# Peptides against a protein of PDB entry 3QIS, part 82

Target 1, 334 residues: chain A of PDB entry 3QIS
Amino acid sequence: PSLELSRREFVFENVKFRQLQKEKFQISNNGQVPCHFSFIPKLNDSQYCKPWLRAEPFEGYLEPNETVDISLDVYVSKDSVTILNSGEDKIEDILVLHLDRGKDYFLTISGNYLPSCFGTSLEALCRMKRPIREVPVTKLIDLEEDSFLEKEKSLLQMVPLDEGASERPLQVPKEIWLLVDHLFKYACHQEDLFQTPGMQEELQQIIDCLDTSIPETIPGSNHSVAEALLIFLEALPEPVICYELYQRCLDSAYDPRICRQVISQLPRCHRNVFRYLMAFLRELLKFSEYNSVNANMIATLFTSLLLRPPPNLMARQTPSDRQRAIQFLLGFLL

## One batch from the design tools (peptide; made by RFdiffusion4, then SolubleMPNN)

Design b2_p13_4_s1 (from b2_p13_4, 6 letters changed)
Fold by OpenDDE base, seed 1:
Structure b2_p13_4_s1 (fold): chain B 334 residues (1-334), chain A 13 residues (1-13)
Amino acid sequence: as target 1 above (334 residues)
Amino acid sequence: DPFLEEMLSLDPR
């Protein structure tokens, strides 16, 4: 069996968070026998491609002289954004198109990723006074390393922030500040806020705006700005409530005093973001007659974003754990 | 909320 491929090299330029790109190629059975094709893992890989890549179809049959179009889809989700922002991963892969009882055909995937403030840590963003697209990638790596070291120092109750020559970090990321400032100013009376989805095009414009500028006004509808805040919180590599405090939040869920003590143990930026969000959401709840927002809805929605189970516990989250997590947030909304 | 007001005063622009 043999195949002819119309193309073997694919370049995905300017790949962005949540922006689907597609490249297509044709495979043709130029043999005299039916062929089964499949994309197969390389020797050291569990999957035939990286998490941000897919082939469609990834397998199939071709009769003699049959041709099929294969789509190579590049999509950076929340699951890939952090490793691409840090440069730990890149828009590079090799696909192995296997022909049953035939040859392997190698496809080269390449391209460039444009960093996003989405999927960047709160600590790194607090040090990032300029839009992420203005920050050299080398400096992003340094900011993540410094971020990790300062988080550890903060958790260890070590040395006071040396008030010295280092530029003081922001109290909250400018991106969260801008999103919440916009929602506070313009969305408190928005009917069905956080219930109506935003427009995908507006979401992309908001992401691009926050990645490239410090806007005077965030573009798009209040629904799109609200959803962009949810996407931002979901994409955080470390949730606003650090994984280390997850169990303590559940254990304290019915004691508002202990809940506040647990939050006081968050790293400074995480604690400030948490308090900022809770203060905003309490203001939003004052306008419930206009926006149809209630504490139970908000607690349920934001619990999955702010108080995520650590990766090792995700598969074991009980309905009781979910209820405790919701109750924990309710104690800050009421 | 005093903390919200404090944070909203920290314009990054």
Scores: peptide ipSAE 0.554, ipTM 0.964, DockQ to the pose 0.921
Fold by OpenDDE base, seed 4:
Structure b2_p13_4_s1 (fold): chain B 334 residues (1-334), chain A 13 residues (1-13)
Amino acid sequence: as target 1 above (334 residues)
Amino acid sequence: DPFLEEMLSLDPR
């Protein structure tokens, strides 16, 4: 069997978080026999491509003189955003298009990723006084490395950050501050807040706005701003409640005093974000007659975002663990 | 909420 490929090189310029890009090419069976094609893993890989890449179709049959269009889809989800933001991964891959009893064809994927405040650590974001797109990539790497070290230090030493350093971290990330300030000002009376989905175009505008500027007003509907907050919290490499405290939150879920003690052990930025969100959500609940928001809905929604199981436990989360996690959060909403 | 008011006073703009 033999194939002709219309292209073998693909460039994905300015790849962004949650923005789908597509490149298409054709494969043609120029042989005299039917062929089966598939994208195959390289010798050391478990998958035929990186998590942010997909081929559609990834396999198929071609009759003699048949042609099929293949879409190469680049999509940076929450699962790939952090490693791309840090530069640990890049928009580069090699796909192996295999023919059964035939040859391998190599496709080169290249491009560039534009960093996002989505998928960046709370610690790093508290140090970023400017939009992430204004931060040099070298400094992003340093900020992520330093964020890990300062998280460890902040857990070991409740040292008050010296008030006088020009490099004092923000109390909360400016991005989450802006999202919550907007929602507090404009969305407290919004019917079905956090229940109605935002518009995908507006979500992209909000993400781009937060990545590139410090806006006076966040663009889009209150629903899109609310969903952007959920996406931000979901995309955090470490949830607002650090993974190390997850089990203690579940164990304390029915003791409000112990729950507060567990939260007091969070790193400063995580603790401030948690308290800020809980204070906002308690204010939002005062307007329940207007916004149709209730404590059980909010606790159920935000628990999955704020109190995520560690990756090693994610597949083992019981309905009891989920109920304890919801109960933990309810103790801060009521 | 006093903490919300405190945080909302910390305008990053």
Scores: peptide ipSAE 0.563, ipTM 0.966, DockQ to the pose 0.922
Fold by OpenDDE base, seed 2:
Structure b2_p13_4_s1 (fold): chain B 334 residues (1-334), chain A 13 residues (1-13)
Amino acid sequence: as target 1 above (334 residues)
Amino acid sequence: DPFLEEMLSLDPR
């Protein structure tokens, strides 16, 4: 069997978080026998492609002189955004299109990723006074390394934050500040806030806006701005409540005093973001007559975002653990 | 909320 491929080199320029890109190519059976094709893993890989890439169809049959269109879909989710932001991964891959009893055809995937404030650590973002797209990639790496070291120092209580460092970190990331400032100003009376989904086009505009600028106003509906905040919190590599404190939050869930002590042990940026969000959400709850928002809904929604189980415990999360996590947040909303 | 007001005063613009 043999195939003819219309294209073998694919370039995905300016790949962004949550923005789907598609490239299509045709494969044709130019042989005289039916053939089965499939994308196969390389020798050391478990998957035929990187997590941000997909082929559709990834397998199939072709009769003689039959043709099929294959879509190569590039989509950076929350699962790939952090490693692409750091430059640990890149928009580069090699796909192996295998033909049963035939040849392997290699497809070259290349491109560039545009960093996002989504999927970047709170520590790094607190050091970024400018939009992430204005920050040189080399400096992003340094900021992540420095942020990790400062988190570790904070957790170990070894060194007071050097308040003498020429560049004081922000109290909260500017992106979180802007989202919450907008919601506080314009969305407190918004009916069904955090219950109505945003528009996908507006979400992309908000992400692009926060990645590229420090706007006076965030574009889009209040629902889109609210959902962008949820997406931001979900995409954090380390949740607002650090994984190291997860179990202690559950254990303290019914003791408001211990809950506050646990939060006091968060790294400064995480603690500030947590307190800022809780203060905003308490303010939002005062307008429950207008916005239909209640403490149980908010606690349930934000628990999965702010108080995530560590990856090793995620598969073991009980309904009791979820209820304790909700109760922990309720103690800050009421 | 005093902490909300404090944080909202920290305009990053």
Scores: peptide ipSAE 0.547, ipTM 0.964, DockQ to the pose 0.943
Fold by OpenDDE base, seed 5:
Structure b2_p13_4_s1 (fold): chain B 334 residues (1-334), chain A 13 residues (1-13)
Amino acid sequence: as target 1 above (334 residues)
Amino acid sequence: DPFLEEMLSLDPR
């Protein structure tokens, strides 16, 4: 069996969080026998591609003189955004197109990623007074390393922050501040807030706006700004309630005093973000006659975003754990 | 909410 490929080198310029890019190529059976093709893992890999890449179709059958179009789709989800922001991963891969009883064909994937405030830690964002696209990548790495070390020190209740030469961090990330300030000013009377989806084009504009500027006004509808807040919270590498406190939140769900004590043990930035969001959501609930928002809906929606099970808990959250997590959050909304 | 008002006073612009 033999194939001809129309292209073998692919460049994806200016790859962004949640922005799909597609490149297409053709494969043709220039042999006299039918062939089966498949994308296969390299010797040390479990998958044929990195998590942000997909081939469609990834396998198929070609008769003699048949041609098929293959799409290479690049999409950075919440699962890849953090490692791309830190430069731990890059827009580089090699695909192996295998022919049954034939030759391997190598495809080179390259490009550049543009960092996002989405998928960046709350600790690092509290240290960023400028938009993330203005921050040198080297400084971004240093900010994530320093933020990890300060989270650990904060959890250990050890040394008071020496009043040393490090610029005082923000109380909350400017991105969360801007999203909540907009929603508080303009969206409290918005019918079906957090129930109606945003527009995908407006979501991309909001992400690009927060990555590149400190806007006076966030672009898009109130629904798109509300969904951008949900996407931001979902994309956090560490949820607003740190993984270390997850089980204690479930265990305390029916004791409002213990719930407040658990939240008091969060790192300063996480605790401030949690209190800020809960204060905003309590204000939003005062306008329920206008916005159709209720405490059970809000608790159900935000619980999955703010209180995630630790990655090491391979077990899906049980219905009992989900109900406890919702009850924990309800104690801050009522 | 006094904490919301405190946070909303911290304009990053």
Scores: peptide ipSAE 0.554, ipTM 0.965, DockQ to the pose 0.924

Design b2_p13_4_s2 (from b2_p13_4, 7 letters changed)
Fold by OpenDDE base, seed 5:
Structure b2_p13_4_s2 (fold): chain B 334 residues (1-334), chain A 13 residues (1-13)
Amino acid sequence: as target 1 above (334 residues)
Amino acid sequence: DPFLEEMLALDPR
């Protein structure tokens, strides 16, 4: 069996978080026998491609002189955004198109990624006074490494903040500040806030705006700005409530005093973001007659975003654990 | 909320 490929080199320029890009090519059976094709893992890989790449179809049959179109889809989700922001991964891959009883055909994937404030740590963002696209990639790496080391020092209660660190970090990330300031000013009376989905084009504009500027006003509808806040919280490499405190939040869920003590043990940036969000959401609940928002809906929605189970426990989350997590947040909304 | 007001006063612009 043999195949002819219309293209073997693919370039994905300016790849962004949540922006789908597609490249297409054709494969043709130029042989005299039917053939089966499949994308196969390389010798050391578990998958045929990186998590941000997909081939469609990834397998199939071709009769003699048959042609099929294959789509190569590049999509950076919350699962790939952090490793691309840090430069640990890149928009580079090699696909192996295997032909049964035939040859392997290699496809080269290349391109560039544009960093996002989405999927960046709260610690690193508190150190970024400028939009992430203005920050040199080398400095971004240093900020992530330094942020990890400061989080560990803060959790260990060991080192007083040495007064000599020249630039004081922000109390909260400017991106979170801007999203909540907008929602507080313009969305408190918005009917079905956090219940109506945003527009995909407006979400992309909001992401691009926060990555490239410090706007006076966030573009898009209140629903799109509200959904952008949810997407931001979901994309955090570590949730607003650190994984180390997850079980203690569940254990304390029915004691409001212990809940406050657990939150007091968060790193400063995480604690400030948590308190800021809870204060905003309590204010939003005062307008429930206008916005149709209630404490149970908000607690249910934000629990999955703010209080995620550690990756090793994710598959074991019980309905009781979910109810305790919701009860923990309710103690800050009521 | 006094903490919300304190945070909203920290305009990053």
Scores: peptide ipSAE 0.565, ipTM 0.966, DockQ to the pose 0.947
Fold by OpenDDE base, seed 3:
Structure b2_p13_4_s2 (fold): chain B 334 residues (1-334), chain A 13 residues (1-13)
Amino acid sequence: as target 1 above (334 residues)
Amino acid sequence: DPFLEEMLALDPR
């Protein structure tokens, strides 16, 4: 069997977080026999492609002289955004299109990724005074390394050495500051806030706005700004409550005094973001008659974002653990 | 909330 491919080289320019890009090509059976095609893993890979790439269809049958369109879809989710922001991964892959009882056809995927404040650590963002798209990629790497070291120092209660003229970190990331400031100013009376989904186009505009500027006003509806805050929190590589404190939060869930002591042990930026969010959400709850927001709904929603189980425990989260996690947050909302 | 007011005063713009 043999295939003809209309294209073998694909370039995905300016790939962004949550923005789907598609490139299409045709495969044709130029042989005299039916053939089965499939994308196959390389020798050392478990999957035929990187997590941000897919082929559709990834397998199929072609009769003689039949042609099928294959879509190569590039989509950077929360699962790929952090490694692309750091430059640990890149928009580069090789796909192996295997023909059953035939030969392999290699497809080259290339492109560039545009960094996002979504999927960047709270520590790095606190050091980032300008929009992420204004920061040189080399400096992003340095900011993540410095942020890791400062997280560790903060956990050890080490006073930052007054080493050189490095600008003092922000108390909270400017991006989360802007989202919460907007919601506090304009969304406290918004009916069904955090219950009505945002618009996908508006979410993309908000992400692009926060990545490229420090706006006076965030574009889009209050629902889109609210969902952008949820997406931001979900995309964090380390949740607002660090994984190291997860179990202690569950264990303390029914003691509000111990809960506050656990939160006091967070890295400074994480602690400030947590306190800022809880303070905002308590203000939002004062307007429950207008926004239909209640403490149980908010606690349930934000628990999955702020108090994620560490990767080693994700598969083991019990209904009791989820209830304790919700109860932990309720102690800060009530 | 005093902490909310303190944070909202830290305008990054």
Scores: peptide ipSAE 0.571, ipTM 0.967, DockQ to the pose 0.924
Fold by OpenDDE base, seed 2:
Structure b2_p13_4_s2 (fold): chain B 334 residues (1-334), chain A 13 residues (1-13)
Amino acid sequence: as target 1 above (334 residues)
Amino acid sequence: DPFLEEMLALDPR
């Protein structure tokens, strides 16, 4: 069996968080026998492609002189955004198109990723006074390393925050500040806020806006701005409540005094973001007559975002753990 | 909320 491929090199320029890109190519059976094709893992890989890449179809049969279009889909989700932002991963892959009893055909995937404030740590974003697209990639790496070291120092209570660093970190990331400022100004009376989904096009505009600028106003509907805040919180590599405090939050869920003490142990940026969000959400709840938002809905929604189980415990989360997590958050909303 | 007001005063623009 043999195949002819219309293209073997694919370049995905300006790949962005949550923006689907597609490249298509044709494969043709130029042989005289039916053939089965499949994308196969390389020798050391578990998957035929990186998590941000997909082939569709990834396998199939071709009769003699039959042709099929294959789509190569590049999509950076929350699962790949952090490693692409750091430059740990890149828009580079090699696909192996295997032909049963035939040859391997290699496809080269290349391109560039445009960093996002989505999937960047709160610590790094607090050091980032300019939009992420204005920050050199080399400086992003340094900011992540410095952020990790500062988180560790804060958790260990070893060193006072070096107030002598020439650039004081922001109290909260500007991106969170902008989202919440917008929602506070314009969305407190918005019916079904956090219940109605945003528009996908508006979400992309909001993401691009926050990655590239410091706007006076965030574009899109209040629903899209609200959903962008949820997406931002979901995409954080470390949740607003650090994984190290997860169990203590559950254990304290029915003691509001202990809950506040647990939150006081968060790194400064995480603690400020948590307090800022809770203060905003309490303000939003005053307008419940207008916005139909209630504390139980908000607590249920934000608990999964702010108080995520550590990856090693994710599969073991009980309904009781979820209820404790909700109760923990309710103690800050009421 | 005093903390909300304090944070909203920290305009990053």
Scores: peptide ipSAE 0.560, ipTM 0.965, DockQ to the pose 0.942
Fold by OpenDDE base, seed 1:
Formats: structure tokens, sequence, C-alpha cells
Structure b2_p13_4_s2 (fold): chain B 334 residues (1-334), chain A 13 residues (1-13)
């Protein structure tokens, strides 16, 4: 069996968070026998492609002289955004198109990723006074390393924040500040806030706006701005409540005093973001007559974003753990 | 909320 491929090299320029790109090619059975094709893992890989890439179809049969279109889809989700922002991963892959009882065909995937404030740590973003797209990639790496070291020092209570000559970090990331400032000013009376989805085009505009500028106003509807806040919180590599405190939050869920003590142990940026969000959400709840927002809805929605189980516990989360997590957050909304 | 007011005063623009 043999295949003819219309193309073997694919370039995905300016790949962005949540923006789907597609490249297509044709495969043709130029043999005299039916053939089965499939994308197969390389040696030591568990998957035929990186998490941000897919082939559609990834397998199939071709009769003699049959042709099929294959789509290569590049999509950076929350699961790939952090490693692409850091440059730990890149828009590069090699696909192996295997022909049963035939040869392998190699496809080269390349391109560039444009960094996003989405999927960047709160610590790094607090050090970024300019939009992330203005920050050199080398400096992003340094900011992530410094942010990790400062988080660790803060958790260990070892070093007072040296009030010295280095530019003081922001109290909260400018991106989350802008999102919440907008929602506070314009969305408190928005009917069905956090219940009505935003527009996908507006979400992309908001993301691009926050990545490239410090806007006077965030573009899009209040629903799109509200959903962008949810996407931002979901995409955080470390949730607003750090994984180290997850179990203590569950254990304290019915003791408001202990809950406040647990939050006081968060790194400064995480603690400030948590307090800022809770203060905003309490203000939003005062307008429940207008916005249809209630404490149980907000607690349920934001708990999954703010108080995520550590990756090692994700598969073991009980309904009781979820209820405790919701109860923990309710103690800050009421 | 005094903390919300404090944070909203930190305009990054």
Amino acid sequence: as target 1 above (334 residues)
Amino acid sequence: DPFLEEMLALDPR
C-alpha cells in the first residue's frame, strides 16, 4: 500500500490562547489495494500529538484512488497555555502517519505562540506592569523563576518582602484589576450575570486586549467580560487558593475564624486577589434583585475556579469535598 | 467594602 500526501509541512503563525487554527491536507491511495491509515505515537510518546494539536480524522480506510481531507487543528486550551507561555513547550511537533503494512509518513508542524496573561501565574503578573506581549520572552522566564522563588520564600516566611530598590510588585495583576473594575462599574445591574455566556468573538477581543494593552475600557458585553474573568481564573496554573491550602480549606469550611486564618497564609498576591474577588462578589450580591445573582450560585461557580483540588487529588474528589469547598467560599460571600 | 475601594484606587493605567 502507498499514499500520496498533498502537503507534509505545516506552519501555524501567531497561535493564541483559545483561538482555533486549521490547516488541511489530502491523502490519496495511489496504490491498488485498500489501506488503513492512522496517526501513531513516536517512540516514548503516549499520544500521536501534543495536547494543543489534533488530526481529524486521525485514522481511516481508503479504497484504491480514494482521497480524504485531514484537518490539523491547533487549539491552545487552559491545559497547554501555561507551558506555552513559559516556552517550556512550543508550537512544534512531528506527526507519524502510519500506513498498515506500509511505510510511515512524517508531517512537520511548526509555528509561533503569542504569550497570554491567561495561564500566567498571579506572582508573575504582579511583576508585569506592562502588557505581556510587550515583555520579552527571556524576561517572562526570569519573572516566572523569580515568582516561584518569591512564592516559596513567602510560604516559608523566610524573607520579609525587601522594600528595597526593586520595582514593587502590583498588589493584584492589572488584568484581574481591569476585569473586576469593569464589572463593578458596569455589570452590577446586569441581568443573568455569570449565567449568560459571553460571545466567543468578544472573549477573544478581551483576551487580546488584556494581552496587548492596558485599556481604558474592556471591549464587549458585560457577559463576555464576566466570562473572561472566569476563563482567567480557570487558566491560572496555581488557583487563587494555592494547592497547599486546599485540604485546610475543606477542614475549616464550617469555622469562619479558621477559614480567615487559612486565607491569611496565602502568598500576598493570591491573598489580595482572593480578597478583591470576594469583596467584588459581595457587592454584586447586593444587586441580586437586578442581576439575579445569589450566594449559592456564585459559591458553586467560583469554588471550582478558586479552590481546585491538587492534581493528585482531582480524581478522588468526593461530593462531600465539593460541598465543603462550597461552604468555605460561602463564608466569604455572606 | 474598604478593601474593594483600596484596590479600585490602584488604577494600573
Scores: peptide ipSAE 0.564, ipTM 0.966, DockQ to the pose 0.923

